# Peptides against a protein of PDB entry 6GMG: the designs that were tried, part 48

Target 1, 331 residues: chain A of PDB entry 6GMG
Amino acid sequence: DSDDRVTPPAEPLDRMPDPYRPSYGRAETVVNNYIRKWQQVYSHRDGRKQQMTEEQREWLSYGCVGVTWVNSGQYPTNRLAFASFDEDRFKNELKNGRPRSGETRAEFEGRVAKESFDEEKGFQRAREVASVMNRALENAHDESAYLDNLKKELANGNDALRNEDARSPFYSALRNTPSFKERNGGNHDPSRMKAVIYSKHFWSGQDRSSSADKRKYGDPDAFRPAPGTGLVDMSRDRNIPRSPTSPGEGFVNFDYGWFGAQTEADADKTVWTHGNHYHAPNGSLGAMHVYESKFRNWSEGYSDFDRGAYVITFIPKSWNTAPDKVKQGWP

## One batch from the design tools (peptide)

Design b1_p17_2_s1 (made by RFdiffusion4, then SolubleMPNN; from b1_p17_2, 11 letters changed)
Fold by OpenDDE base, seed 4:
Structure b1_p17_2_s1 (fold): chain B 331 residues (1-331), chain A 17 residues (1-17)
Amino acid sequence: as target 1 above (331 residues)
Amino acid sequence: SYDDDLAHIKKYLGSKL
């Protein structure tokens, strides 16, 4: 019940976090303690740490999406999303594979489709594109210069993204970023912005007009990346959870993980920050917890989801919500 | 387990978009 959601109280700017605790191979803490860490590590604007505002604390209180929200500065739109799908693997497994004992044909096809996505390659594609964007941003002082630089970079790399429409989320993402237009943000200067990455886990079988089997076991054809670009059309993602396969079963609608702009080349060493549920300290769900997971822990996902997307957005370089290096836990 | 708990955890169901 969303009515039980509470905004975490303010934490003193100089209050140090309590130690994080290990939880299933990840570092875990209560949301109030994450706020303390955030103020010490991620809150900096122009090199000065800031107290998390009431608005930011409210955003954070929404759970996993709240972590991405507070660090990106906007509610996730998920428009510029990337993934990797092995079409050959999918076709081969469908042709040569067999359903497991007790597995329906629809369940088999949904599982094979899920397994044909490569989370690491999807993440790598997003990082590649973010790097190209960052090069295009570096010396561009207006949007036109940024777009020209971007097209040149894509041409040099023979990247299929060069063929995207000018109105595509790929080219419009910067201009549609609120912080780009803010005086204390980008101030309409692309060189003041940087590309950042977050990830969303969600369910493919969201079409209510489709078969019940697709809603229960996944839609093998839904949310596949376009060949060459890796772009995923997210327009049909309406945060609809997986349908129950048995009485009493229920699934969560999505999960979000914040990566930012870490420079660690080894994907397995990257840190992903996410939350469990909305903050309800006086409700049945209890207080929100924040997790800092390695990529392995994040990319494993849950049975609630059969799709993962890696999304690019932008933040001002003056923000420290996406540092080059993220340390797991505290201290 | 964490996975078992997640199945019962309510995420924010609304959209700000």
Scores: peptide ipSAE 0.029, ipTM 0.693, DockQ to the pose 0.197
Fold by OpenDDE base, seed 1:
Structure b1_p17_2_s1 (fold): chain B 331 residues (1-331), chain A 17 residues (1-17)
Amino acid sequence: as target 1 above (331 residues)
Amino acid sequence: SYDDDLAHIKKYLGSKL
């Protein structure tokens, strides 16, 4: 429900951003100022700065998902998602661990499952796969060539993804990317595209036919990555928030963070861009703010969520929404 | 669907951010 949502006004193309403010180790600014930064740094198409269009400003105004939306060029579909789960840790902790004081069995199991996910390894897997895809995109001038290259790369690395069905999101992701087909985008040329990454935080206990305990404390068996590939089946993610455990408690349904295609090898030094809520400058929520967070701040998440997925999509190389280096804040 | 997803946008983080 975004009845009070307002599209931010246009910013002059040459207007420089105001300084960002520090916020709990993050760089923070109001959405209007992010638009200014975006126009100076990320707006470039074929090396030329662009004013953020009305459509892009409207996308951005939706909050955290808006940041990923404007930078990826499409609403997130989340089909090609990766995570890392330590099955041995999970089993051992369930067997040998104990609920904390006042913790129910269901709460304990949900917590143990959450803690058995490794955000850093999940992110690393997505980066590994994105790198393979980028190599496959190089010098491929049609989809067939791209797919052949991809299969060869996977075979060389003995990657389990080589066994995925041709209709899998892994193989179909490029052809299903609108910007791949656009004349000013990929123009059906894979070599004009590059893989990019964003992350989604969400709740595991979304099955309304399951127990109330799973909806309150998480479903330990839901949204686990497949062994070998790291792929997460996101088909059951319906943007349903965690159920309240006490009167007056409420949870948000998701969070999105934009990484793009940074080349920084140290995960802890990577920058993730995200928003707080939809832009409502005249409403109770107030103006939307944009945050640039380090991986540690992003991956920590909130109690609202017990799953984190790292998703691969594609953008044209002519776009500068996913540069190799991202500077936190301004100046 | 696209429309369904837009209907369930993140509203507010409260004191979280």
Scores: peptide ipSAE 0.048, ipTM 0.737, DockQ to the pose 0.061; fails the geometry check
Fold by OpenDDE base, seed 2:
Structure b1_p17_2_s1 (fold): chain B 331 residues (1-331), chain A 17 residues (1-17)
Amino acid sequence: as target 1 above (331 residues)
Amino acid sequence: SYDDDLAHIKKYLGSKL
């Protein structure tokens, strides 16, 4: 019950974080302590530390999505999403594979589809595209110049994204970013913006008109990336959780992980920041915790989800919510 | 146990808006 959600109190700007706790290869802390870290490390606007505002604390209090929300500056729209899917593997396993003992055909197909996604390749595709976008942004002082640069970059790389419609999320993402239009943000100047990445884990079987089996075990055909571009149509993602397969079983609706703009070339060394649930210190769920996970721990996901997407959005370069390097934990 | 802790994390993972 989201009614138990509480906005964390303000933390003094100069309050240093307590040490994070190691937790299964991750660094973990309570949300209030993350606010302290955030103020010391990520809060900077034009090089100056900022106290996390009440609005930002409220956003953060929503849990895993709150971490991405506060760092990206907007609620995730998930429009520019990428993934990698091995179609040949999927077809081959469906044709030649067999359900495990006790596994239904639908369960088998859902599992095979899930296993046909490559999280690392999906992440790398998003990073590749973000790099192209950043090059296009660098010297563009209006949207037209940005779009022209983007087209040129894509043509030079023979990237299938060059064939996307002008109204595609790929080309419209910048103009649809609130911080791009803000006076103290991009101020309509693309060169003041940079591309950033977050990830969403979610369930494929969200279509209520589909079979119960798809809702329980996944929809093998849903949320696949388009060939060549890697773009995922996220329009059908309605934050509907997996249906229970047994009485009393419950699944959560999504997970969000913040990557930002880390420059670490080794995917396994990148850090992903995410939360567990909304902040309910006086409720049954308890206080919200924030996790900083390596890619391996993030990309593993949970049985609640059978899809992972890597999403590109934009933030002003003056923000420090997406630094080149993210240090796991504290200090 | 590790499994119990993981189950706990999974159970409460995500947010309802």
Scores: peptide ipSAE 0.029, ipTM 0.697, DockQ to the pose 0.165
Fold by OpenDDE base, seed 3:
Structure b1_p17_2_s1 (fold): chain B 331 residues (1-331), chain A 17 residues (1-17)
Amino acid sequence: as target 1 above (331 residues)
Amino acid sequence: SYDDDLAHIKKYLGSKL
């Protein structure tokens, strides 16, 4: 629990943001200023600006996950996750490569596994699937119609997702979205919903029954995407951070980045919104900051994490938390 | 690291779930 966490105060609906500041190619601002931007740009419901509610401000105050939480309307469940892993690269590097100076075998294997993931291809797979889902949603006025459309689209594309079980996260994601069932949301009408994407960075070595080396340097076999589908089984992700490799070292449990539904075809030009930590203006951590990063900056991640997943969820089309175009910073 | 400063300010958030 974050005992020092504070809910940011309300901002007047008409208050304009202060300018963001550049930080390592990112746009950065304090959380209260992000609330101002959010109210001006992302708050719209049915075309009308809304003040961020106390509940939404509380969600946001949780940090990086809070950005995704407030924009998606629910705490991330991460069930429908995609990644791309180059098995041939992994095998070849293990066979022909060698540990760096001072690098243990376990550290080498963990690093090679991490480097065998392709963040861009993982993101592209999620976008591909989101596009298929959006086509299936567009003319469907009940869940049955949506599922039929989805199966048809997958069959036409010869996509391996067509073989997933009806209870899989892929097919159940829409029905399990609270906003889909809400009267002022989807109202059980798939055509009122759209697919959106966020990303999670996390640690592979979370199994406490595994070796200490896996917890310290990664589990090379964990959280790999299934061949053909790209689906990652996230059931073993318990938000457990990397184990320290030296005394006094500590790692963060996760990072979340919000993409939404940007239409920019060039991945490198897409904007990802994320936070640094929970809001603790009177604590040692300080005020929460929000970052708007390009894909290059987001996908680079941190040494805290060796996995990146791209997750699909849904929001009502009436929400403007996932616009087609996202402008980095302010103005 | 390109994001070294950001990594230092990144802290454990925990999970509400």
Scores: peptide ipSAE 0.028, ipTM 0.694, DockQ to the pose 0.156

Design b1_p17_2_s2 (made by RFdiffusion4, then SolubleMPNN; from b1_p17_2, 10 letters changed)
Fold by OpenDDE base, seed 3:
Formats: C-alpha cells, structure tokens, sequence
Structure b1_p17_2_s2 (fold): chain B 331 residues (1-331), chain A 17 residues (1-17)
C-alpha cells in the first residue's frame, strides 16, 4: 500500500556510511545508509558536498525508480530508449524451434521474443549514442550549435539517427530536460550538460485490446527497436505489470537501474544502482534497500519483465551523480 | 500525468532478491 511510504530522515552531511553487505554478487544497504554514501560521493555540486534535500529523499523513497530519480534530477520520462533485437534469431527459432513440454504456443513465442533481445548490445548502443551526444555538447553554447554538431557527428558515422525528425525524442531530449534550463544547471548552455544512461525493465504485454495470452506471456511484436537506430517507442509503456498466469500470482510493474556516465569499457564491470521497493519501515514491505549490481546481475532481470531498455537523459556536468568511476559498496 | 504514474508505482522487488 502506497500509504505506507515514508520519506527517510535527513542524514548529517559528514556522516560516513556503514559497510555494505554482499548479496548474491551485489552490494546491498538500507536506504538511510545509501543517503550517507550519496552525500559523500554523489552529492557534489560544483565540487561541494550537499546534504540530500527533503525533496530528493522523498523521490528516493519511491524505490527502484527513486534511485534514478534522485540521480537524474527528474522523474524518468523514458522517451529516448534503445535496445537490440535479433530478428534473424527470432524468426529462426519460431520456425525451427518447438514449445517446451507444457508450454503453450503463446508462451513459446513470448519466451523466444524475450530471448531475442540482447541486453549487452542494447546497452552498448546507448553508450555509443551517448558518446556522440557528448561530443556534440562539448563546445556547443546554444541548442542550435548542439543540434548542428549532432547532425554532423551522425553523418560522419553514417548513423541512421540522422534521419530522425527534428521533434523526435532524440533531438528534443536536451531541450526537454529541466536541469538544462535551470540557472544553476545548464543555463541553456549545452556544453554544461552531459549525457547519462539508466535502464528500465518492463512488460511487453500491456495492450488491453490484445489477447489475454499476450498479457500473460508477452507480446512478441511490442517494444522492438527500430532497425538501424535502435530506438524503442516507449509511448505505449504505461507501467502495466504482467498479467497473472495463475490465481494469486502478481508481478511488479517495472525496475529501474542507474548507470550514469561510467567510462568502464567492459560492460560486465559496470555498476548499476537500484532499489527493491518504496520505503515502508513500519509497513509489511519494510525499509527500502539499495543495491549496487554488476551488469550481469542487473541485466538478468526477473520473470516480471520481458523487455529491457537503455535510456539516455542529461544532467549538468556540475553534478557528481554520474561520475566516471563508480565503486561497488562501501568502503 | 506524473501523479498518475506515481500512484501506479509497484516496487516489490525485495521479494525477488
């Protein structure tokens, strides 16, 4: 019950975190302790530590999305999303594969579609695009200069994104970022901003007009990336969870993982920060916990989800919520 | 709307970990 959600209390600015605990290859801690780490490591504005504000603590208290929310500075809009889908693998498996024992045709098709997504390639595509955007931002002092630079970069790489509409999420993402317009943020200066990445896991079978089987086992045709660009149309993602396949079964609506702007080239060594549930210390769910996972642990996902998208947004360079290096756990 | 989205948040991943 959302009524059980509580905003974590303020932590003293100079309070050091308690050690994280290992949990199935992850580093795990309670939300209050994450706030302490955040203040020591990620809170810096123009090089100065900041206490997490009440507003930020409230955002964080919403769980997995709260981690991305507090670090990106805005509630995720998920408009600029990337994925990788192997169409040939999908077609081949549907043609030559067979349902497992007890598996329905719809369940088989949903599973095959899920398995045809490559999380690592999707992540790499997002990183590639973020890199292009960062080059376009670097010396651009107005949006026009940024867009011109971006088009030039895409042309040089023969990237299909160069053909996107001017109003597409790809070209409009920067101007639609609140922190870009803030005086203490970008101040309308693209060179003061940098691209960052987070990931969302969600369910494909969200269309109420579709078959019950698609809602239960996935919609094989939904949320596929566009060929050439890798862009995923997220407009139909309404945070609707998977439909139960048996009585009493329930699924979560989404999961969010924060990557930021890590420079580690090996995807397997990157760290993803996420939460388990909204903070309910006096409720049945208990206190919120924050996890710092390696990519393998993050990308594994859950049976609740059959899609993963890697989303680009922007933050001011003066923020330290997306450092080049992220250390897992504490100390 | 944002308010509608916030009302729909179901984060029970703790049971999955």
Amino acid sequence: as target 1 above (331 residues)
Amino acid sequence: SLDDDLAKIRAYLGSKL
Scores: peptide ipSAE 0.034, ipTM 0.756, DockQ to the pose 0.059
Fold by OpenDDE base, seed 5:
Structure b1_p17_2_s2 (fold): chain B 331 residues (1-331), chain A 17 residues (1-17)
Amino acid sequence: as target 1 above (331 residues)
Amino acid sequence: SLDDDLAKIRAYLGSKL
């Protein structure tokens, strides 16, 4: 029960983290220790370390989404999301494939759809777009200049995003970012902002008006990226978990992984920070743990989810929550 | 709401990690 959630206590600014422990290729630690690391590594505002505020600790305490929340500065809205879907693979497998032994047709179709998404290509698309945005931001001192730069960049690359409506999440994302408007953030100056990336895993079968099979095994047609742009319409994502396929089975509603703005060119070497569940040290779930996973560990996901999206948002350049390099664990 | 969304979190993910 979410009522068991506890806000982690403050950690002294000078307290060094305890060593992380390895876990299946990940680095793992309890949330309190992550706060210590965060203060040492990610807390910097204008180059000065900051103690994680009570508000930030409260955000963090919400688990996987909390990691993204505290580092992005806002609760994820997931408006500017990207994915990659291999339509040809999907069609081919549906046509030429067949259900496994004991697999229903709906389960087969859901699985095929899931397997037709490419997490790495989706991530790459988001990185590509983030790079374009960052170039558009770098010398723009008002939103108009940013948008003009962005359109020029897109035109130069013959990117289909240039055809998006001016009111689309793509063009409106910056002005809808709270930290962009903050005096100690962007202060309405695009050049003070940078694009960052996080990922969300979720379930496709969320339409309550659809068949039970889709809710159990996935909706093959849901949350497809638009051709050319890679944009995913996330408006139908209501954080509804997968429906149980057997008695007593339960699924998590989502998972979030924070990437930020790492410059590591090899996707497999990028580090994704995420939490397991909300912090409930005195409850049945126990203390929240934070994981720093390589891309393969993150992108593998769980059976709880059949969709992955890579979302772009913005943070002030003065924040160090999205450094160029992220190191797993401690030390 | 945020609370409603978060209330739907289950322990399954935590058990796998």
Scores: peptide ipSAE 0.070, ipTM 0.797, DockQ to the pose 0.090
Fold by OpenDDE base, seed 4:
Structure b1_p17_2_s2 (fold): chain B 331 residues (1-331), chain A 17 residues (1-17)
Amino acid sequence: as target 1 above (331 residues)
Amino acid sequence: SLDDDLAKIRAYLGSKL
């Protein structure tokens, strides 16, 4: 199990990556080769490439979450999460639709709820908010200035986020970012930071006090975005996987995909970086692989998950882990 | 906690690709 996890060895700073291989519309490579690419492309601090540290390699070795971890600089807290849910579609399908042959009522309701989430609109909402935040960060040299700018931007856009409590993760996210406080990071200067995005896939039916059917087929009412803001309360996400529906069936607890701060306007052309599992080169799972997927491939997800959230965090502008353009694969 | 979250990590998505 997780006892087989190994930290990938250091790669020479000047070692170029081997070519990635195509895999189901994705670009795929082994984690060691991703480290090589990362050092050439994403490692830059103040314009200078860096060797991935042992700590960063250890973070990366945890699999899908490791990719987001190493690029964001912190373990995901998922406090500022967005999604889009079509309530009208959901109600209409429940009213006028019916279970498929062999599908239980609980399966039907769970499926309809899952299908009522719009991944593209959820992603777009996160991008919209990130843009607002980036404008607020610009030329703000203390947190007070940032917050004032943010409120003004929200007011100008008539955004419901302007009504969030001052203690909301929305307003506290920057000051709670470790790299914001670091001397070589933000140094408490908002203008040195930028908003970035990652995505988490997870299971809705995590409440142990709920019915077995909800744990097996999803909780239609769980993890819905708040109207107007699009904010998802992630406090009840405890990384509990879907319950098996048949003997021998097992599901994964989550998946993470790194987007960063790409400027590509077409969502379908954006690149999402993620890992398959923890690095176990000497174990049954084998070496960790890293995938660079287009949005279509990422947003499809797996049957393991019925929710997708798009999360905003911050990194220093001096880091190159979130460039404007991400090239899929190598070369 | 972070430690609890790390202990729960069990991703096997590679086999599904």
Scores: peptide ipSAE 0.034, ipTM 0.760, DockQ to the pose 0.059
Fold by OpenDDE base, seed 1:
Structure b1_p17_2_s2 (fold): chain B 331 residues (1-331), chain A 17 residues (1-17)
Amino acid sequence: as target 1 above (331 residues)
Amino acid sequence: SLDDDLAKIRAYLGSKL
C-alpha cells in the first residue's frame, strides 16, 4: 500500500556513510545511508555540499523512480528515448526458430522480440546523441544558438536526427526542462546545462485493446526504435504492468536506473543507481534500499519487462548528481 | 499526469533483488 510510504529523515551534512554491502554483484545500502553518500558525493551545487532537502528526500522515497527523480531534478517524462532493435535477427528467428516445450506461439514471438533488442547498442546510441548535444550546448548562450549548433553537429555526422521535426522531443527537450529556466539552474543559458542519461524498463503489451496474449507475453511490434535515429515513441507507455500468466502472479510496472554523465568508455564498467521499492520502514515492504549496479546487472532486467529505453534529459552543470566518474559502493 | 503516475508506483522490485 502506497499509504505506507514515509519520507526518510534528514541526515547531518557531515555524517559519513556506513559501508555498502555486496548483493549479487551489486553494492547495496538502505536509503538513509544513500542519503549520506549523496550528500558527500552528489549534493554539490556550485562546488558546495548541500543537505538533501525535504522535497528531494520525498522524491527519493518513491523507490526506483525516486533515485532518477532526485538526481535529475524532475519526474521522468521519458520523451527522448533510444533503443536498438535487430530486425533481421527478429525475422530470422521467427522463421527458423521454434517454440520451446510448453511455450505458446505468442510467448515465443514475445520472447524473440525481447531478445532482438540490444541493450548495449541502445545505450551506446544514447551516449552518442548526448555527446552531440553536449557539444551543441558548450558555447550556446540562448536556445536558438543551441538548436543551430545541434543541427550543424548532426549534419557533420550525417545523423538522421537532423531530419526530425522542430517540435520533436529531440529538439524541444532542453526548453521543456524546468531546471533550464531556473535562476539557480541554467537561467536560460544552454551552456550551463549538460545532457544526462537514465534508463527505463517497462512492458510492451500495454494496449488494452490488444489480445490477451500480447498483454501476457508482449507485443512484438510495440516500442521499436525508428530506423536511423534509434528514437522510441514512448507516448503509449502508460506504466501498465505485464498481465499475469497464472493465478497469483504479479508484475511491477517499471524500473528506473540512473547513469548520469559517466565518461567510462567500457559500458560494462558503468554504474547504474536504482531503488527496490518505496520507503516503508513500518510497512510490509520495509525500508527502501538503493543499489549501485554494473551495466550487466542493470541491463539484464527482470521478467516483468521486455523493453529497455535509454532516455536523455538535462541538468545544470553546477549540479554534481552526474559526475564523470561514479564509484560503486562505500568506501 | 504526475499524480496519476505516482499513484501507479507499485515497486515490488525489492523482492526480486
Scores: peptide ipSAE 0.034, ipTM 0.757, DockQ to the pose 0.061

